Peptides against a protein of PDB entry 5HOI. Designs and how they scored, part 236

Target 1, 351 residues: chain A of PDB entry 5HOI
Amino acid sequence: FRYMPFSPAGTPFGFTDRRYLTMNEVGYVSTVKNSEQYSITVSFFDVGRFREYHFEDLFGYDLCFLNEKGTLFGQSKTGQIQYRPHDSIHSNWTKIIPLQAGERITSVAATPVRVIVGTSLGYFRSFNQFGVPFAVEKTSPIVALTAQNYRVFSVHYSQFHGLSYSLSELGTSSKRYYKRECPLPMSLPNINSDMKKDANLDYYNFNPMGIKSLFFSSYGDPCIFGSDNTLLLLSKWRSPEESKWLPILDSNMEIWKMSGGKETTDIHVWPLALAYDTLNCILVKGKHIWPEFPLPLPSEMEIRMPVFVKSKLLEENKAILNKKNEIGADTEAEEGEEDKEIQIPVSMAAE

## One batch from the design tools (peptide; made by RFdiffusion4, then SolubleMPNN)

Design b1_p23_4_s3 (from b1_p23_4, 11 letters changed)
Fold by OpenDDE base, seed 4:
Structure b1_p23_4_s3 (fold): chain B 351 residues (1-351), chain A 23 residues (1-23)
Amino acid sequence: as target 1 above (351 residues)
Amino acid sequence: MSLKEKLKELYPDMKPVSELLAE
């Protein structure tokens, strides 16, 4: 197994010279290969609130985290990180994270008040927004990070124990754990099923854990979206005994419902954020499970507990069809097979 | 028709996640 750099909703290059380093509800960060250099663009969905900017990257940043105040970049091999505020009031800063032989930065996260760096050896490094260090902690190997305000959601991987997670709060004086290296009930990519499609092989080589994104909800609950296209939310995390992962959305099931029960193997949900009861996402149509260029407009998907299994809905639809056939309504309305294009709802944040 | 509206028509009795998280 090889630890790969993870960024929330980051995409592979594939056969192209360009990819998304990260994307969320704030915007998207792209990088383009220009010979020995990279050109990075930081774009925003709210064009009235933020101005798009670009810069030349001489370091080959492969880690990114975007928030409402700035963008954190990281280079997994060299240990270089850079924070770029969106405003001109605060200066950019650069820091080298000391790495051991074979250690890599695996994930970075930033909030308006904290910067977090996680490594393949399980070093958890915390900083303020100005790059002043707070602490270094040794944990299990970190594979993904996200953060909101003072809270950090970390995913860990051990070859012996599989996936675990931690939820912590980085106060001014101390780190508090709400959860510490607890089992994460997320399915890993199944090499035999998921990699049979050549189009997915590039993605799982880029992201072996299949974590499409990792974020906090608008309510401050940890969310994870895996290779199974299920959105998991950590409920009741303040009460360690009551805390549970809720499968709040089966996106494959929702796509299947929206298609009228047709198998749509070419439509994919790419998660951005969870705002209230709505998943902000990119609906990807095509061969690849990730968005290409240009980025489609964000869509809103209502989150719903998968109460109905596909089998039950197929039985109910068969029962409805059988009832329609028993009610001999001779209206042979030739409703032609118009391929009703799934009207992608534009998110209110993109107007 | 928004995805939300289409889903609301298909499942009128589905509680919002906010209610399911409060239980």
Scores: peptide ipSAE 0.008, ipTM 0.333, DockQ to the pose 0.034
Fold by OpenDDE base, seed 2:
Structure b1_p23_4_s3 (fold): chain B 351 residues (1-351), chain A 23 residues (1-23)
Amino acid sequence: as target 1 above (351 residues)
Amino acid sequence: MSLKEKLKELYPDMKPVSELLAE
């Protein structure tokens, strides 16, 4: 086993000179190899809100994380990271992460308020959005990271214990754990079944864990999409004893149903984000399980949220709208966003 | 774009399972 640099929904080069470094609901970051240099392009789905930009990369960035405010880049071997705001108001910054002999940056994440770096030795490094360090913690080896606001979802790997996960909050004064190195019930790629298709060998050499992406839902629930094409959501993470992973979408079964029960062995789901009850994804047609160039338009897959959760969310959104209309203009109430966990009943995850 | 619209674009001759089970 070798630790590889991971970015959410990143693609391999394969036999080409180009790949996606990352993609999500905001946009996609591409890199093109030009001799010893790389040309990076940051593209957006909302072309009215954001302007596409490009730059020359002399460092060979192999890690990326895109958010609504900027793009974080990283070089797994050298430890260089760069943050590039999308606006022209804020300056770019660069930093070197100190690495031990043989250590690699394995994943990076960025929110408007935090930057996180994870390594193959399990160093977890936290920074503010300006690159000022908060802390360094030693964990199990980190293989993937994502973050939303102050929350971080980390995936860890041990040869003895397999996959584990942590969920933490990076406050101003301290780190809180909701989950700390708990077992992750995700299937690893099976070399004997999944690698029988030569077209997938390049992908599993690029990403040996088969984690296509991980993100937070619009409700702040950790999500992971593995090699089995199942979307797992962590429910009830605020209640440590009640927390469970829910298989909220089998994308292969949904494609099968939508195709009229035909074997669609050439259609693949590439996950971007989970917004409410909808998985945003790229529908890939072809031999490779990842999107090629040009990027297809995003598609939406409805997740089977129980009808009871959808109705309750609609009632709660109406109640919030009605309260905002009854409270006149003058109270700057710091309404702490009550993070409403999606309660998916177990009985519907088995159909 | 919905999955249904994109599948219809990629495979115009695809019928839903519901239509095939009603035949």
Scores: peptide ipSAE 0.023, ipTM 0.549, DockQ to the pose 0.612
Fold by OpenDDE base, seed 3:
Structure b1_p23_4_s3 (fold): chain B 351 residues (1-351), chain A 23 residues (1-23)
Amino acid sequence: as target 1 above (351 residues)
Amino acid sequence: MSLKEKLKELYPDMKPVSELLAE
């Protein structure tokens, strides 16, 4: 296993000179390789609120986190980080994170009030938005980070224990844990199924954990979107004993439903954010499971628990077709099994 | 843009399973 730099919804280069370093509900950060340097562009979905900007990157930033106030960049091997406010009122700052031999920055996150750096040795480093350090903590190896306000969702990996997660709050005086290295019930990429397509091999070499993205919902719940294209939400995280991961969307099932039960192997969901009851995402049409250039407009997908088994729906549809063939056209068989779409009540996210 | 709108743009001949089961 090799620890790779992770950024939320980041894409590989593949066979191209360009990739997305990160994307979310705010915008997208792209990098283009120009000989020995990179040109980075920070683009926004709300073009009225934010102005696109670009700069030359001589360091080869491979980590990125975008928020409403700025962009955090990191270089996984050198330990260099840079924070760039979107507003010109605040100055950019650069810092070198001390790395041990073989240590890598694996993930970075930034909010308007916190900067977080996680490493392959499990060093968790916290800073304010001006790069003033708060603390260094030793955890299990960090593979992914996201943050909202003062809250941090971290994913850890151990060869012995698999995936775990932590949920913490970075106050001014202390770190509080709501969850500390608890098991994460996310499926890892299945080498035998997922890697059989050459187009997926490049992605899993870039992101061995198959975590397409992780974010906080609009309600402040930790969300993760894995290689199985299932959106998991951590419900009731304030109550340690009641906290559970909810599979709130099977995006493959939703695409399958919308396709009329066709196997659509050329549509892929690329997650951006969860806003209320909708997954903000990029619908990718093509061979690659990630968005290419230019970036398609974001789409909204309603969250729904995966209640339906594909096999049952296919059996039911066959049974209906067989009944129609036996009885002739005139019987309105109103055996509409109410698609009791168990909408997750919005209340389950806020508790 | 809704999923339904985007899927209609990408695949104009696609019908939801619910519409196919009602047919």
Scores: peptide ipSAE 0.138, ipTM 0.743, DockQ to the pose 0.594; fails the geometry check
Fold by OpenDDE base, seed 5:
Structure b1_p23_4_s3 (fold): chain B 351 residues (1-351), chain A 23 residues (1-23)
Amino acid sequence: as target 1 above (351 residues)
Amino acid sequence: MSLKEKLKELYPDMKPVSELLAE
């Protein structure tokens, strides 16, 4: 196992000179290799609110986090970080994170009020939006970070204990934990099944944990999207005893239903964000499970708990067809598929 | 754009599960 730099919804180069460093509901950050340097472009989905900008990267930034106020860049090996506000009012700032021998920055996150750096040795470093340091904490090795406002969702990996997560709030004087290195019930990529497709090998070499993205929902719940294409949401995290991971979407099941029950092995969901009851995502068609260039327009997928098993749906549909054939009634009953899928009440996300 | 709309663009010949199980 090797600790790799992780950014939310980041893509590998593959056989190309270009990749996405990160993408979310705000926009997407791309990098293009040009000889010994890189050209970075920060693009936005709301072109009326934001202006696209680009710059030359001489450092080879391999970490990125985009928010509504700015973009954080990081270089995993050198420890350099740069924050670039989207507005011209606030200045860019650069810092070097001190790294030990063999230590890497594994993930970075930024909100309008906090900057967070996580490392392969489990150093958790917090700053304000101006790069003023608050604290350094030693945790289990950090593999992924996301943040919203003052809250941080961190994923940790141990070779002995597997995946864990923390949920914390970074106040002005102290860090509060809601969850501290609790087991994360996410499946790791199965080398034997997922790597049999050569096209996926490049992705799992780039991202060994198979975490496509992690974010906070619009209600402030931690979300994670793994290699199994299931969206997990942490419900009731304010109540430690009641807190649970909910599988709120099986995207492979949803694609299968929408395709009319065809095995669509060439369609992939690439997660961006969860807004209310809808997953904002890129639908990727092709050999690779990640978006290529140009980036397709975002799509919305309604969240649904995977209550249905494919086999049971096929049996129920066969039973309906057999009954229709026995009755001889060409009743075009729009039997609205009574979506027996438990719509997650909007209220379950807010606690 | 909805996922349903985007899937219709990508697969114009998508049929309901009911029609595909009758084939």
Scores: peptide ipSAE 0.024, ipTM 0.513, DockQ to the pose 0.686

Design b1_p23_4_s4 (from b1_p23_4, 11 letters changed)
Fold by OpenDDE base, seed 4:
Formats: sequence, C-alpha cells, structure tokens
Structure b1_p23_4_s4 (fold): chain B 351 residues (1-351), chain A 23 residues (1-23)
Amino acid sequence: as target 1 above (351 residues)
Amino acid sequence: MSFKEKLKELYPDMKPVEELLKE
C-alpha cells in the first residue's frame, strides 16, 4: 500500500499538464506543470468577494486546502507547507514539517483559526493560523483531513483495521475528542470492478482510498463522499453512543432517476460542499469521473433530508436568531454554541 | 443552478423515471 497526498476534491493530472489541487464552496485551486516548475492559480466562485491570484510554485505542492481567509499548500515529500491569506493584510508564511524517513504529509487542513497537518505515520500536528504550533499527537496513519472552525475530521487507515475516523475540537488549551479512531463504514474502491474502466485507473492510482471529498456541512456535521458516490453524514456526533453515519444521498441513484432509468456512464457528481439540504457539486460530463478544464459551474443537488431534520434545523436556526436579537448590543456574547444535538427521531432509521 | 436544471440542459431528451412511469 502507498500513502498518497489527499486534498478535498483534488483531481489527478491524468494525461494532462494540469489538475485541481482542491475545490470546495469557496473556490478551486489549480496547478499547471511548466518544465520543473508549477503555476498555481487560486480561483473563487464568488468573483465579487475575492480576486483570483496566481504564483509560481518551485516546490511542487501536491497538497492544498482552501478556506474563506486563505489557502494552505503542502509538499508531501519535503514537508514544506505554506499559508497564503487571500487578503494583503496578513503575510504569507512557510514552514517545514519535520518528517521521518519514508514519512509523507498525507493531508492538510486550514480554518481561519487552525492549521492541521496529518502524516502517513499518524503524526497529527496542529497550529494556529499564523503557523504557531500547539501540539503534536501520534495517531493511526492519517489519509485525509478537513476542518471547520476549531473542529477537525480526520480519516485514518490501518492495514489491519481498515478505515477509521476521528472528530476532535482544537480548543485553546486542549484537544477534545468527540470520536477517536472509530470504524468508518465507507466502501473502499473495488479494484476489480472500478478499475475495469481505464478512465478510473488514473484516479485510483492518485487516490487509493477513493475519497472524492470530505467536509463539514453548514451545520458542522462531518461529511464524506467515497468511491460509491454516496454522501455520508455523521449524525449525533455529540452523543458518542447515538452517533451514526447517514447515507443522505446516493448520487448514482439520483442520476439514474433523473436520466430516466438509463445507465449513464458519462455523468458524474463531484462533491464540493453541503449547505443545509443542498449538495454543492460539479456535474461532470465525460469519460473521467473528475472535472476537467475549464471547471463547469457548480450545481446544487437538493437532498431529501428527512422532514423532521429540516423542521428541527429551522427551529434551531430561529432559536439562534432570537437569542442574538434578545442580547442587546453591548455584551460580546461569547459564542457558546449551545451544542444542541439535532435529535433525529428513531423511527426513520428502520426503513 | 440546480443539478436537475443543469442535467436537463446537458441532456434535454432525458425524462425522469417518475415522468416515464406516468406515460
């Protein structure tokens, strides 16, 4: 087995000189080979909010994470990372992560407040947004990372135990685990079925785990989109005993329904983000399961969330809005996100 | 743009299964 660098919704080069390093709801990062150098472009979907920028990459960054404040780059072999704010107010910073012999950075994540680096030996390194280190922890080998605010969703791989996940919060003083190396019920790519199409071989060589993306929903729930094109959402993660993965979307089934029950081999969903009840995604048309160049405009796929989840989410959002309106202007109310668990009623888990 | 609208734009002749079962 070979650990490969993972970035959310990253694409392979294939037979081209260009690929997407990462993409999400904010935008997309592309890299183009130019002899021994690379040109990186950071593009945004909201062209009015952020200005596209490019730079020369002399290091060959193969890891990337994009957020609303900046872009984190990493080089899997050298251990170099770079954070580039989108604004000109904050300076770029570069750091070398110390790697052992044969160790690779496998994933990086960045929020406006945290930077996370995961490695093939299971080193979990946390930093603030300025690259000041908080901690180094040794976990099972990390294969993927995403983060939102202070929360980190990590995917781990063991040759003996398969895929596991952790959900943690990186506070100011300590790391809290909500989930620690729990089994991840995600299907791995089936080499015999999925690789029969030459078009998929390049992708699975690039990403052996078949994780197309992972992100947090707009509600802060961990989401993962695997090779089976099913969107899994971790529900009730605040209650360790009640936490479960929900298959909230089978994108193959939705394409099948929309296509009139025809087998479509040239239509693919490429996940970007989950906002409320809508999967933001790229509709890919072609032989490859990943988007090519130019990037198609994002599309919104409505998820038929169970009616009870939508109603409760609307009540929670109203309660948050009402609390913000009752607290008059003068107190910086500490955003004590009252961690009110969205209790999905038990009856919907049995059909 | 919705995925359904984009799919219909790319494949105008595709009818949803729900429409085909009513014919």
Scores: peptide ipSAE 0.197, ipTM 0.817, DockQ to the pose 0.581
Fold by OpenDDE base, seed 5:
Structure b1_p23_4_s4 (fold): chain B 351 residues (1-351), chain A 23 residues (1-23)
Amino acid sequence: as target 1 above (351 residues)
Amino acid sequence: MSFKEKLKELYPDMKPVEELLKE
């Protein structure tokens, strides 16, 4: 086993000079190899909200995390990280993370308020959005990170215990754990079954854990999409005794139903995000399980959420709406935010 | 675009299992 740099929905080079460093609901980051240099492009799905930008990468960034305010880059071997705001008002910053001999950055995450770096030795490093350090914690080896606001979802790997996960909140003074190195019931890639096709070998060499992506849902629940093409959602994580992983989507089963029960080996789901009851994803056609260039337009796959998860989501949405109404009472009317009516899908309104 | 619409665009001759079971 080798610790490889992980980024959400990142793709391998394969036989090409280009790959996606990361992609999510905001956009996609691509890199092209030009001799000893790399050319990075940050592209957005909402072209009206953000302008695409490009830069030369002299460091060979192999880690990336995209959010609504900026892009975090990292180099797994050198420990270099760079944060680039999408807006020109805020300056770019660069930092070197001190690495021990044989230590690598395995994953990075960024929110508008936090930057997180995880390593192959289990160093968890937290920063503010300006790169000011908060703390360094020693955990089990980190293989993947994602973050939303102050919350961090981390995946850990040990040779003795396999996969575990943590869910934490990064306050100003302390880290709170909701879950700390709990067993993660995700299947690892089976070398003998999944790697029989040469096209899959390149992917599992790039990503040995088979974690295609991990993200927080629009409701702030941790999600993970593994090599089995099943979307797992962590439900009731605020109640430690009631918390469970829910298989909310089998994408192979959904493709099978939609294809007329044919075993289609040339159709693949590539996960981006979970918004409400829809998986935002790329439909990949071809031999490779990952998207090539140009990137196909994202598509929405409806999820038949378990009734128990729907009820919780409706309660959390009501609580968010009530909090917005309480906060909106004290701030004077700046005119222009169009109330985007949250179209509750007709399927949620009928149960 | 829905996944179902995108799948129909890529594979126009594919019918869902739910349509085939009604035939």
Scores: peptide ipSAE 0.184, ipTM 0.814, DockQ to the pose 0.566
Fold by OpenDDE base, seed 1:
Structure b1_p23_4_s4 (fold): chain B 351 residues (1-351), chain A 23 residues (1-23)
Amino acid sequence: as target 1 above (351 residues)
Amino acid sequence: MSFKEKLKELYPDMKPVEELLKE
């Protein structure tokens, strides 16, 4: 096993001089190799909200995380990180993460309020959005990170225990764990089945865990999309004893149904985000399981959420709308969104 | 664009299994 730099929905170079460093619902970051340097472009799906920008990368950034406020870059070997706000109001900042001999940055994540760095030795480093350090924690080796607001979803790998995950909240004073190095029920890429296609070998050499992406849903639930093309969602994570992974979408099965039951080997789902009951994804047509250049427009795949989630979401949205209508204009009271845990009734796991 | 619409654009001759089972 070799620790490789992971970024959400990042693509390999393959036989090309270009790849995507990361992509999600906000946009996509591409890099083009030009002699000894790289040209990085940060592109957005909402062209009205953000202006595309580019810069010359002399460091060879191989890690990236895109959010609505900026882009975090990292170099896995040197430990250099750079945060670039999308606006010109806030300054870029750079930092060198101290690495031990043979240590690599394996993943980075950034929210508007936190920056997280994970390493192959399991150092979990947290910072504010300005690069001021909070803490260093020693965990199992980190292979992937994502974050939303103050919450961090981390994937760990041990040679003895396989894949595990943690879910934590990085408050101002302390780190809270909702889940700490719990078993992750995701299959690793099977070299014998998945690698029979030469086109997949390049991908699994780039990403040996087969984690195509991981993100938080629009409801703040941890999601992971593996090599099996199944979207897993962590439900009931606020209740540690009730928390479970739900296989909410088999994208291979959905492609099979939509193709008229034909085995299609040239069509692939590339995950971006989960927004409500829709997987935002790139429909990839071709030999490679990842999107090439130019990037196709995102597509929405409807998830058959259990009917009770849709009814509760409709009730919660009605309650939020009714509260907004009763509160007259003036007080932007930060009514703390009561994180009403959507209790999925047990009866729907059987239909 | 929905995934179904995009798939239909890329493969005009493909019918969903749900449509084939009604024929």
Scores: peptide ipSAE 0.201, ipTM 0.825, DockQ to the pose 0.570
Fold by OpenDDE base, seed 3:
Structure b1_p23_4_s4 (fold): chain B 351 residues (1-351), chain A 23 residues (1-23)
Amino acid sequence: as target 1 above (351 residues)
Amino acid sequence: MSFKEKLKELYPDMKPVEELLKE
């Protein structure tokens, strides 16, 4: 087994000189090979909010993470990382991550407040947005990372135990775990079924775990999209005993339903983000399961969550709160932490 | 644009299973 560099929704070169390093709801990062150099372009879906920019890459960055404030780049073999703010007000910074013999950076993540680096030996390195280190922790080998604000979703791999995950919060003083190296019930790529198509072999050589992407939803829930094209969402992660993975979308089944029950082998869903009750994705038409160039415009796939529509629960809870405020009950609501998980009424749990 | 709308644009002759089961 070989640990490969992972970036969310990153694509292989295939037979081309270009690929996507990463893509999400903010935009997409492309790289073009030009002899011994690479040209990197950072593009945005909201062209009114951000300006596209490009630069020459002499290092061959193979890791990338895009957020609303900047782009983090990494080189898996050399340990070089670079953060580039989108705004010219803040300077770019570069750092070398010390790597042991045979160690690779396997994933990087960045938020407006944190930078995270994970390695094939399970070193978890945290920094602030300016590249100042906080801590180094030893975990199981890291294969994928994503982050939102202070929260980090990490995927780990062991040859003996398969996939596990952690969910942690990187506060100012300490790291808190909500989940620590718990089993991840995601199917790995099946060599016998999935690799029989030559077009998939190139992808699984690039990404042997078959993790197309991982992200946090707009509600802050960890999401993962595997080789089986099922979107998994971690629900109730604040309650350790109640936390479970929910298969909220089978994209193959949704394509099958929409295609009139025909087996379509030339239509693929490429995940970007989960915004409310909709999967933001690229609809890929063709032989390859990943988007080619130019990038098609994103589309929204409605998730009929068999789970409580969090939007309806939020509206109902807001309506209940507004009614309580109108009824003038002088209960000093202590400023209890905003982070209370929406309790689903028992009456809705039966539908 | 919804995924369903894009799929109809790419495959105008495709009817959803829900429409075929009503015929």
Scores: peptide ipSAE 0.289, ipTM 0.865, DockQ to the pose 0.566

